# Designs tried in a protein design run: peptides against a protein of PDB entry 8YR4. Part 116

Target 1, 309 residues: chain A of PDB entry 8YR4
Amino acid sequence: PRGSPALQLVVLICLGLMGLERALNVLVPIFYRNIVNLLTEKAPWNSLAWTVTSYVFLKFLQGGGTGSTGFVSNLRTFLWIRVQQFTSRRVELLIFSHLHELSLRWHLGRRTGEVLRIADRGTSSVTGLLSYLVFNVIPTLADIIIGIIYFSMFFNAWFGLIVFLCMSLYLTLTIVVTEWRTKFRRAMNTQENATRARAVDSLLNFETVKYYNAESYEVERYREAIIKYQGLEWKSSASLVLLNQTQNLVIGLGLLAGSLLCAYFVTEQKLQVGDYVLFGTYIIQLYMPLNWFGTYYRMIQTNFIDMEN

## One batch from the design tools (peptide; made by RFdiffusion4, then SolubleMPNN)

Design b2_p18_7_s3 (from b2_p18_7, 13 letters changed)
Fold by OpenDDE base, seed 4:
Structure b2_p18_7_s3 (fold): chain B 309 residues (1-309), chain A 18 residues (1-18)
Amino acid sequence: as target 1 above (309 residues)
Amino acid sequence: MEEEAKEEKELSEKIREE
């Protein structure tokens, strides 16, 4: 944000916190590996207790939920509220100023309330898109790249290749299935709006419906609209289950291939038991934000379409 | 899965309410 040094500092702190989240994503599996190795070696209690305490503290900072609900992420989100509010207000004021620069003929041809609602949606779409790109998409891609580099350097090039192929296949299938799913979701939303509009229209015309004793007819028409909606809702929901199952299958196959390879290398004494645990925990950790990648991709696609309309 | 569908729904509703 040009013009507020305080908000620039907050952005820099948020970027620093994002870097810290990436570091935590690498460190947490490493500390977990170290715990397993210390347990295997029957290490002194003091060393074990320190490593466990450090791991739990790092895990508290990182979080462990689907939405990255760690202390660092929550602190970043909290700090970002002021930046988002400043950015939103600036975009809204720019749009509002631009609307005032438009011709009288343009204003007379449009309903002011529709224009404002389009402007608000456009602003929310731009700010939302930017937030999803910066805080979800870019970090997730960075974590994948860091993971590939880490496994290629510290394990073997084959592990890096497995992670690369798994994540590339996962992302590709996520995009393809999400694009396919978007058709069902749009059809569902269109039918939901049509069903709601029919209910509103029937209720607004309540006196006319009563005058003609048409209540049963309006209820049946509403029932037909609900059944049509539910048929599209089922397709949308079933397509989500298919996406989740496809994602789970890809991760499961990647985890299987990498776990078998890791177990083999542990048997050959090239890796430690802790490295097997690290691989499994790191892959599962990469999976958690990737589950949302389809949602983020869809939001990006929706926000672009909402900006073009 | 149900939580992801619920969170995707809540996140989709949040984007729809915005």
Scores: peptide ipSAE 0.022, ipTM 0.605, DockQ to the pose 0.079
Fold by OpenDDE base, seed 2:
Structure b2_p18_7_s3 (fold): chain B 309 residues (1-309), chain A 18 residues (1-18)
Amino acid sequence: as target 1 above (309 residues)
Amino acid sequence: MEEEAKEEKELSEKIREE
């Protein structure tokens, strides 16, 4: 944000908090490993209690897997509200200024309410796109890279390769299946709008429908539109289940391959029992943000299309 | 958009909880 040093500082703090989130994503599994090793070695209670307390504190900062945002993420989101509001207002004012620069002929040819609705969508799309790129996509890709580096350095190159292949296959299949399913979703949304438009048209013409005693005919036409919609909805929903199942299979195969390799190295005394637990917990942790990657990819694609129009 | 993203989030969460 040019012109506000306070908002520039907030952006820098948000970037620092993002770096801290990446560090927490590595530290939490490491501390969990250390707990398992200390338990296996029958370590002194004081060392164990300190490590457990530190782990729980780090886990509070990071947040939980499904739906629970961590303290750091919540603080980042809270600080970002001011940056978002400043950015949105700036884009809205630029669009509004540009609309006033347009010719009278352009204004006479368009409905003002339609122009404002396009402007609001455009502003929301730009701000949304930026937020998804900066806070979801880039961090997720960074976590994958950090994970590959970590497993390559502290385990064996084979673990880094398994994670690389698993995540690359996961991302590729997520993109391909998401692009494939987008056709069904577009068809569903088009048919939903057509079904809604038919209901509105029938209700606006209520007097005519009543005059001709055509209520049964309009109900049957609406039923046909609903059945056609539900057939497209089923395809959209079934394609989502297929995406989730495909993602689950890729992660399951990666987890299987890596867990077997880890178990083998533990039997060879090259790794500790805690390293097996670290591998499993870290892979699951990498999976959690990736589950949303298909949604983020589609939202990004939609926001780009809405910005070009 | 946000509603569709919430609905897809809720649907994806439901499909993950089942």
Scores: peptide ipSAE 0.019, ipTM 0.596, DockQ to the pose 0.668
Fold by OpenDDE base, seed 1:
Structure b2_p18_7_s3 (fold): chain B 309 residues (1-309), chain A 18 residues (1-18)
Amino acid sequence: as target 1 above (309 residues)
Amino acid sequence: MEEEAKEEKELSEKIREE
């Protein structure tokens, strides 16, 4: 943000907190590995208790696995409110200034309420797009890259390859199925608006409907519109279930392949029992934000289209 | 799944209300 050094400092702190979240995503599985190794070695209680306390503290900072409920994430979100408000207000003022630069003929041809609704949508779309890119998409991609590097360096190149192939397949299928699903969602939303418009038109003309005793006819037309909507809603919902199931299968296959390989390396005494637990916990942790990637991708596409109109 | 569909709906509704 140009013009406020305080908000620039808040943005730098938020970026630092994002870096800390990425570090916690690596450290939490490592400390969990260390607990399992200390338990396997029958280590002294004092060392175990310290490692468990440190793990629980790191887990408190990270949150419950969804990333949205951790202390660091909540602190970042709290600090970001002021940056968001500043950005929103700046975009609103730029749009409002631009609207005042437009010709009188343009203003006379449009209803002021329609212009404001377009301005509000444009502002929300820009601020939403920025927030989703910075706080959801970029961090998730960074966590995947960090995970691939970590497994390639500390386990074996084969683990890094399994994670790379699994995540690449997951992202590709998520994009392809989300783009396919977007057609059903657009058709559903168009039919929802048409169904609502018919209800509004019937109610605005209620005197005419009552005069001709056409109530039963209007109810039947509304029923047909609802049935058509429900048929599109079912396709939209079924496509979401298909997306989630496809994602679950890809992660399940990656987890199976990597867990079998890890178990084999533990039997060969090349890895410890804690490394098996680390792999499983880290893959599940990478899966949690990826589950929402299809939703974020769609929201980005919608907000981009709404910004171009 | 139901929670994800609900959160997706709530998130889509929040984006529609904003």
Scores: peptide ipSAE 0.021, ipTM 0.609, DockQ to the pose 0.076
Fold by OpenDDE base, seed 5:
Structure b2_p18_7_s3 (fold): chain B 309 residues (1-309), chain A 18 residues (1-18)
Amino acid sequence: as target 1 above (309 residues)
Amino acid sequence: MEEEAKEEKELSEKIREE
């Protein structure tokens, strides 16, 4: 935000908190590994108690694994409210100023309610796009890269390769299936609007419908519109289940391959029991934000289309 | 998964209502 040094400082603090969240995503599995190793080695109570206390504190800072419920994430979200409000108001005022600069002919050709709805959508799309990119997409990609580097350096190059292949396949399939699903969703939304428009038209013409005793005819037309909508809704929902199942299969195969390899290296005494637990917990942490990636990708596409219109 | 699909639907509906 140009012009407010206080909000610039808040943005810098939010970026620092985002970096801290990435560090916590690595540290929490490491401390959990250390607990398992200390338990396996029958280490002194004082060392174990300190490591457990540190783990629980780091887990409190991180939150439930999605990052959305942790103290650091909540603090970031709280600080961001002021930045979002400032950005929204600035975009709204720019759009409103631009609308007043448009020709009288443009205003006479459009309904004021449509113009306001376009302005509100444009504002929401810009602010939403920025928030999703900065707080969801970029952090998720960073966590994947950090994960690949971590497993490549501290385990074996094979673990880094498994994570890389699984994440690349997951992202590619998520994009491809989401683009395919978007066709069904657009058709569903168009039919929903048409179904709603028919209901509104029938209710606005209520006197005419009563005059002709056409209530049964209008109910049947509405039924046909609902059945057509439900047929498109089913395709949209079934395509979502297919996406989720495809994602789950890629995850399951990656977890299987990596877990078997980790177990093998533990039997060969090249890795510790704690390393097996670290691998499983870290992979699950990487997958939690990735499940939303299809949603973020779709929102990005929608917001870009809404900005071009 | 089912809860996430509901949240995706609710978030998608919320973005459609805005």
Scores: peptide ipSAE 0.023, ipTM 0.616, DockQ to the pose 0.079; fails the geometry check

Design b2_p18_7_s4 (from b2_p18_7, 12 letters changed)
Fold by OpenDDE base, seed 1:
Structure b2_p18_7_s4 (fold): chain B 309 residues (1-309), chain A 18 residues (1-18)
Amino acid sequence: as target 1 above (309 residues)
Amino acid sequence: MEEEAERERKFSEEVRAS
């Protein structure tokens, strides 16, 4: 943000906290591995208790793996409120200034309430897009890259390859199925707006409808519009179930292949029992934010279209 | 699934309330 050194410092702190979240995503599975190894070796209680206490503290900082409930994420979100408010206000003022530069003919053709609604949508779309890119999309891609590097260096190149192939397939299928699903969602939203417009028009003309005793005819037209909407809603919901099931299948296959390979290397004494637990924990942790990737991609795509209009 | 539908609903409500 140009003009406030305090807000620039808050942005730098938020970026530092994002880096700390990435470090916690690697450290939490490592400490969990160390607990399992210490339990397997029957290590002294003092070493075990210290490692467990450190793990629980790191897990408190990280949160539930979704990134939404951790202390570091909550602190980042709290600090970001001021940056978001500054960005929103700046975008609103830029849109408002641009609206005042538009021709009188443009203003006379539109109601003030429509102009404000376009300005508010534009502001919310830009600020929402920026927040989703910076706090959800970029961190998730960074966690995947860090995971591939970590497994390639500390386990074997085969583990890095499995994670790379599974994540690449997951992301590709998520994008392709989300783009396919977006067509059904747009059709649903268009039919919802048309159904609502018919209901509003019928209710605004209720005196005319009563005068002609046409209430049954208007109710039947509204029923047909609802049935058409529900047919599109079903396609949208069914496409979401298909996306989630496809994602779950890719995760399940990746977890199966990697867990079997890890179990094999543990039987060959090349890895410890804790490394098996680390792999499973780390993979599940990587997939938690990916479940939302389809939603984020669609939000980005919708907000881009709403900015072009 | 419910959490995604609920976030989609909240986002659609937030985009509609904006």
Scores: peptide ipSAE 0.019, ipTM 0.605, DockQ to the pose 0.072
Fold by OpenDDE base, seed 2:
Structure b2_p18_7_s4 (fold): chain B 309 residues (1-309), chain A 18 residues (1-18)
Amino acid sequence: as target 1 above (309 residues)
Amino acid sequence: MEEEAERERKFSEEVRAS
């Protein structure tokens, strides 16, 4: 936003809040580890109570694990509304000015409502894509990298390798299975539109259908269209279950391998019980944003396709 | 956990409402 210093400051604050979210994602598991270690050591109540209070406060700032959005994320989202509105309005005005520069022949060949619908879709796709890239994709990748670095520095290098392999395999399989699913989803959506069009055409021709007593014929044609749709819907839904199960299996295997390795090092007195709890908590925390990654990837692909059309 | 399909629907509705 080159024209408003106030909006530039808001963007800088939002970037600072994103950095704070990354710091919270590391600190929350560390404080949870410290609670477990203090409980194991039978530490004095004052130290334990302070650490628990600090953990709960950090968890309130972070959110996520309770199914609630954190205070920092909510504050970022609130501040970003003004930036989004400014960006949207700027894109809309650019599209609108470009539409006025187009030839009279182009305008005569299109309905005004179709032109506006293309403009609205284009604006929403660009602003949506940018928001997903900046607030979901980049932060998730950053959290993975920070996690790998953290486990490589503070744990044995084997933990960093397990997290790296698990997350790399998870991302790769999520992309590959999502691209495979997109074919079934497109086929389903095409058949849904065709089924809807057939129902609309039958209802618009209601008088003709009544005149020929063709109601049973139209109902049977509609049944055939529904059965064909449901066959594609089943493939789409079954492919979703397969994606979720594949993701769950990869995370489960990574959690198993890392948990066994943690347990082994705890038995050798190289790690504390709190470090076992930290590993499990941190892996689950990394999984939460990744569960949305498949959805974000599809949305990004859809928005790119909608921008190319 | 809302199913991914409900999340996609809510999101598609939110993108249509924006």
Scores: peptide ipSAE 0.021, ipTM 0.613, DockQ to the pose 0.072; fails the geometry check
Fold by OpenDDE base, seed 4:
Structure b2_p18_7_s4 (fold): chain B 309 residues (1-309), chain A 18 residues (1-18)
Amino acid sequence: as target 1 above (309 residues)
Amino acid sequence: MEEEAERERKFSEEVRAS
């Protein structure tokens, strides 16, 4: 933000905290590996206790890998509130200024409440899109790239290739299935709005419905609208389950291939037992934010469509 | 799974509230 050095410093701190989260995502599996190796070697209690304490502390800083539960993420989110408020207000004022520059003919043709609703949707869509890109999408892609580099350098090129293929297939299938699913969700939302409109119209015409004793007829029409809605809701929900199962299958196959390869290298004494645990832990850790990627992609797509309308 | 459905619901509620 140009004009507030304090907010610029907060943005720099938030970027530094994002870098720290990426470092924690690598360090946590490494410390967990080290615990397993120390346990295998029957290392002295003092060394083990220090490594475990350090791991738990790093895990507290990182959180559950969902990006919302870690101390560093929570601190970043807290600091970002002021930056978001400043950015939102600036976008709102720019849109409001632009609305005042529009022709009188444009204002006379639209209701003031519709204009404000378009402005609020536009601001929410822009700020939402930026927040999802910066805090969810970009970090997740960075963690994947860091993971590929890490496994390629410290294990074997084949290991980096497995992670690359698994994550690329996961992302591609997530996009394709999410785009396919969006059709069912749109159909569900349109039918929900139509069902709600029928209920509102029936209730607004309550006196007429009472006059004609048409209550049973209106209830039956509402039941038919609900059944039609539930048929679309089922398709939407079933498509979500299919997405989740497809994602789980891809991760499961990647975990299987990589775990078998890692186990083979451990039997050949090229890797330690802790490296097997590191791989499994790291892949599961990458999976947690990726599970939300379909939701983030859809949010981005929705916000983009809402900006064009 | 439940968390994704709940975030989808919350997002749909936020998009409806907007």
Scores: peptide ipSAE 0.020, ipTM 0.606, DockQ to the pose 0.073
Fold by OpenDDE base, seed 5:
Structure b2_p18_7_s4 (fold): chain B 309 residues (1-309), chain A 18 residues (1-18)
Amino acid sequence: as target 1 above (309 residues)
Amino acid sequence: MEEEAERERKFSEEVRAS
């Protein structure tokens, strides 16, 4: 935000809080590992109690597996409200000024409600794109990179390779299947709009329909439109299940390979029992935000298309 | 799974309501 030093400071604080969330995503599994190791070694109660208390405090700061409900995330979201409002208002005013600069011929060719809808879409698309990129996509990619580095340095290069291959395959399949699904979703949305338009036209012409006793004909025509919509909805929903199942299989295979390798190294006394728990916990933490990646990718594509129009 | 479908629905509803 140019021109308001206070909002610039808030943005910097939000970026600092995002960095803290990334640090918590690494520290929480480490402290959980340490608890498991201390329990296995039958360590003194004072050391165990301190580590457990520290873990619970870090977990409170982090929140759930995604961190979306943690204290740090909530504080970031709260501070960001003012930045979002400033950005939205600035985009709305820019769109509104641009609409006033357009030719009278452009305005005469469009209904006022359509012009307002274009303005609202443009504002939503820009603000939505920025929020999804900064708060969802970039942090998720950062957590993956941090995970690969962490496992490569502190476990073995094989663990870093498993995470790299698993996440690369996951992201690639998510993109490919999402692009494939977009065709079904567009067809569904087009048919939904056509079905709704038919219902509105029939209701607007209610007097004419009553005059000709054509209610049964209009109901059957609406039924046919619904059946056609449901056929496209089924394809869209089935393709979503296929995406989710494909994602689950990739993560499941990565978790299996890494867990077996970790278990083997624990039996060889190269790793501790806590390291097995850390690996499983960390992979689950990476999976939670990745589950939404297909949705974020679609939102990004939609917002880009809506900015070009 | 349900949460993603519900977020997709909400997003589609927001994009339709705009």
Scores: peptide ipSAE 0.020, ipTM 0.625, DockQ to the pose 0.072

Design b2_p18_8_s1 (from b2_p18_8, 13 letters changed)
Fold by OpenDDE base, seed 2:
Structure b2_p18_8_s1 (fold): chain B 309 residues (1-309), chain A 18 residues (1-18)
Amino acid sequence: as target 1 above (309 residues)
Amino acid sequence: SELLRQQQQEQLQAELSS
C-alpha cells in the first residue's frame, strides 16, 4: 500500500508472522519427537514437563491439527483486515472512476444495479485472488519445500525423495483432476442457469399458462430440466469424490512408504522411535493445508475468469 | 466433508451475489 507508512509496517509484521508460522511448522513436530524420545528413555520429570509445556505453547501458537486456528494466524488475520480494506477501497475507487469515464451510451444500456454488481464482483475477485495467493498457496508451497529440505538434511535422503515424489504427484494430480472437473462444473452451472430461466419465464407468464391450462406441461418440462441438471450435478459431485480419493490414495502411499522405511531404520538403530512419530506427524501436518489446494486452485481460476469478464 | 461444505457455501454465496 503506497502512501501509508502505518499500513506498510502492518504488511511487514504480517510477513514476519508468516515466517514465524513456517518456523512453528518445523518446531512443533520436533518437540513432539522429543517428548516421545524422553518418554521412551524414561527421562527425569523436570525435562519432560518443560518439553511438554513448550510443545503445548508452540501448538497454541501454530493451531491447525486441533481444528482451531492458531494465535499467530489469528493475529495475522486481524492485522490484515486494515490492509484488505485499503486494497478493496482502492480497487473499488479505480473501477468507479473507470465507469465514469465510459461513454453515456454504455450507461444508458445498463441498469445502475448491474453496473454496481460488476464493480463488486471485480473487487471481490481481485481481493480474493491476492488473499488466496499470499496466505494459502505460497505458504503451503513454502512448507513443502521446507519439509523436503528438513527430511533431506536430518533424515536419510530417501525420506526427502519420498516427500518430494509424494507432494509432486499430489499437486500434479490435484491440478489435472481439478481441470478435468471444471468442465463438469461449468456444464452444471450452465444447466442450472437454463433451468432457473425456464422457471422464471413460466412463473412470469403464469396468466397465459393458466389460460391455456398448460400447468401439467410446464411442470413436466421443469421436471425434465431438473433431471438433466441432476445428471450434471451427479457428475460434478462424483468427480469431487474421485479427486478426494485420489488425494487420499497418494498421501496414503507416501505415508506407507515413508513409515515402513522409518520403521526399518528404527529396527537398525539408525533412527529413534520419536523419529517415526515425527515423520507421521509432519506428513499429516503437510496434508492439512494441501486438502484445500484443489479448492484454492479452482477459486484462483474462477477469479481470473471473473476478472476477464 | 469440509471441501463439500465450502463448495456449498461458495455456491450459496454465488447465488446470493447473482
Scores: peptide ipSAE 0.017, ipTM 0.566, DockQ to the pose 0.119
Fold by OpenDDE base, seed 4:
Structure b2_p18_8_s1 (fold): chain B 309 residues (1-309), chain A 18 residues (1-18)
Amino acid sequence: as target 1 above (309 residues)
Amino acid sequence: SELLRQQQQEQLQAELSS
């Protein structure tokens, strides 16, 4: 933000907190590994208690794998409120000034309420899109890259390859299935709007409907519109289940391949039992934010389409 | 704006509860 050194400092602190979240995503599995190894070795209670306490503290800072529940993420979100408000206000003022520069013919052809609705949609779309890209998409991609590097360096190149192939396939299938699903969602939303419009028109014409005793006919027409909507809703919901199941299968296959390979290396005494637990924990931690990737991708596509109109 | 955020949060909660 140009002109406020305080907001620039807040942005730098938020970027520092994002870096800390990435470090926590690596450290939490490592500390959990260390607990399992200390338990296996029957280490003294003092060493175990310190490692467990440190793990729980790091887990409190990280949160439950949904990046939004950790103390660091909550602190970042809290500090970002002022930056978001500044950015939103700046975008809103830029849109408003641009609307005033538009030709009189453009304004005469549009109702003031429609112009304001376009301005509000534009501001919310741009600000929302930027926030999701910066705080959800980019961090998730960074965690995947960090994971590939970590497993390639500390385990074996084969583990890095498994994670790379699994995550690349997951992202590709998520995009492809989400684009396919978007057709069903658009059809559902169009039918929802048509069903709602029919209900509003029937209620606005209530006196005429009552005069002709046509209530049963309007109810039956509304029922047919609901059945048509529910048929499209079912396709949208079933396509979501198919997306989730496809994602679960890809992660399950990656987890299976990597877990079998890790178990093999533990039997050869090249890795410890804690390293097996680390792999499983780390893959699950990568999976949690990836469940939202389809939602973020869809939101990005919707926001781009809403900006072109 | 708030209704779209609320619907996005409700969809987000529905996707978390499933």
Scores: peptide ipSAE 0.014, ipTM 0.534, DockQ to the pose 0.073
Fold by OpenDDE base, seed 1:
Structure b2_p18_8_s1 (fold): chain B 309 residues (1-309), chain A 18 residues (1-18)
Amino acid sequence: as target 1 above (309 residues)
Amino acid sequence: SELLRQQQQEQLQAELSS
């Protein structure tokens, strides 16, 4: 934000908190590994109790791995409210100023409520886009890169390769299937708007419809429009189930391959039991934000289209 | 799942637009 040094400091603090969240995403599984190893070795209670207390504290800071419930994430979200409000207000004022520069004919042809709704959609789209990029997309990509580096350095290079291939395939399939699905969603939304417009037009002309006793005809035309909408809605919903199932299958195969390899190295005494738990926990933790990646990609794509219109 | 958060966001947007 240009012009407010206080908001610039808040942005820097939020970036620092994002860095802390990335560090927690590595440390939490490591501390959990250490607990399992200490339990396996029957270590003294004092060492175990300290490690468990440290793990629980780090887990409180991180939250449930969804990134939405941790103390650090909540603090970041709280501090970001002012930055979001500043950005939203700036975009609203720019749109409003631009609308006042437009011809009087444009204002006479559009109800003020529709103009405000377009402005609100535009501002929410821009603010939403920025929030999704900064808080979801970029951190998720960073966590994947950190995960690949961590497994490549501290595990066998084969683990880093499995994570790389699994996450690359997951992201690629998510993008491709989401782009394919976007066609069905656009068709659904267009038919929804057409069905709604037809219902509104029929209701506005209700006196004419009553005069000609055409009520049954208008109801039947509305039913046909609903059936057509529901056929498109089913395609959209079925395509989402297919996306989710494809994502689940890719992660399941990656988890299976890596877990089997880890179990093999534990049987050869090259890794400890804690390392097996570390791998499984870390992969599941990476999967949690990725589950929403398709939603974020779609929202980004729709918001770009809504900004071009 | 993508569906549950979309439904929650659509509900939140519906509540904010009312």
Scores: peptide ipSAE 0.019, ipTM 0.564, DockQ to the pose 0.105
Fold by OpenDDE base, seed 5:
Structure b2_p18_8_s1 (fold): chain B 309 residues (1-309), chain A 18 residues (1-18)
Amino acid sequence: as target 1 above (309 residues)
Amino acid sequence: SELLRQQQQEQLQAELSS
């Protein structure tokens, strides 16, 4: 934020907290591994109790990975409120100033409520896009990269390769299937608007409909429009289920391959039992924010299209 | 499941903002 040193400091603190979240995403699985290894070795209670207490504290700070309601994430979100409000107000004032520079003919040709809706959509689009990019997309990509590096350095290059292939395939399929489903969603929204318009027109002409006893005819036409809408809604919903299932299968295959490889190395005494648990825990932590990636991608795409119009 | 819930919330928010 240009012009407010206090808000600039808050942004820097929020970036620091985002870095801390990335560190916690690595540390939490490590501490969980250490607990499992200490339990397996029947280690002294004092060492076990300290490690468990440290793990629970780190887990409280983390909350469950990117997009979770951990203490660090909540603190970041709280501090960001003022930055978001400043950005929103600045965008709103820029849009408002621009609207006042537009010709009287433009204002007379549009309903005041439509102008306000355009201004609100514009502000929401810019601020939403920025928030999704900075707080969801970038951190998730960072966690994937950190995961690949971690597994490549501390396990074996094969684990890093499995994570890389799994996440790359997941992201690619998420994009491709989301683009494919966008046509069904657009068709659904168009039919929804047409169905709503028909209902409004019928209600505005209620006196005429009543005069001609055409109530049954208008109800049947509305029913047909609903059935047509529901056919498109089903395609949209079915395509979403297909996306979710495809994502689940990709992660499941990655988890299977990596878990089998871990189990093999534990059997060969190259890894400990805790390392098997670490891999599973870490992959599940990566999966949780990735479930939202399709939504984020779609929102970003929609917001860019809405800004170009 | 969560994507569906978010779409329902986004749709509900879009309906509340319309």
Scores: peptide ipSAE 0.018, ipTM 0.587, DockQ to the pose 0.126

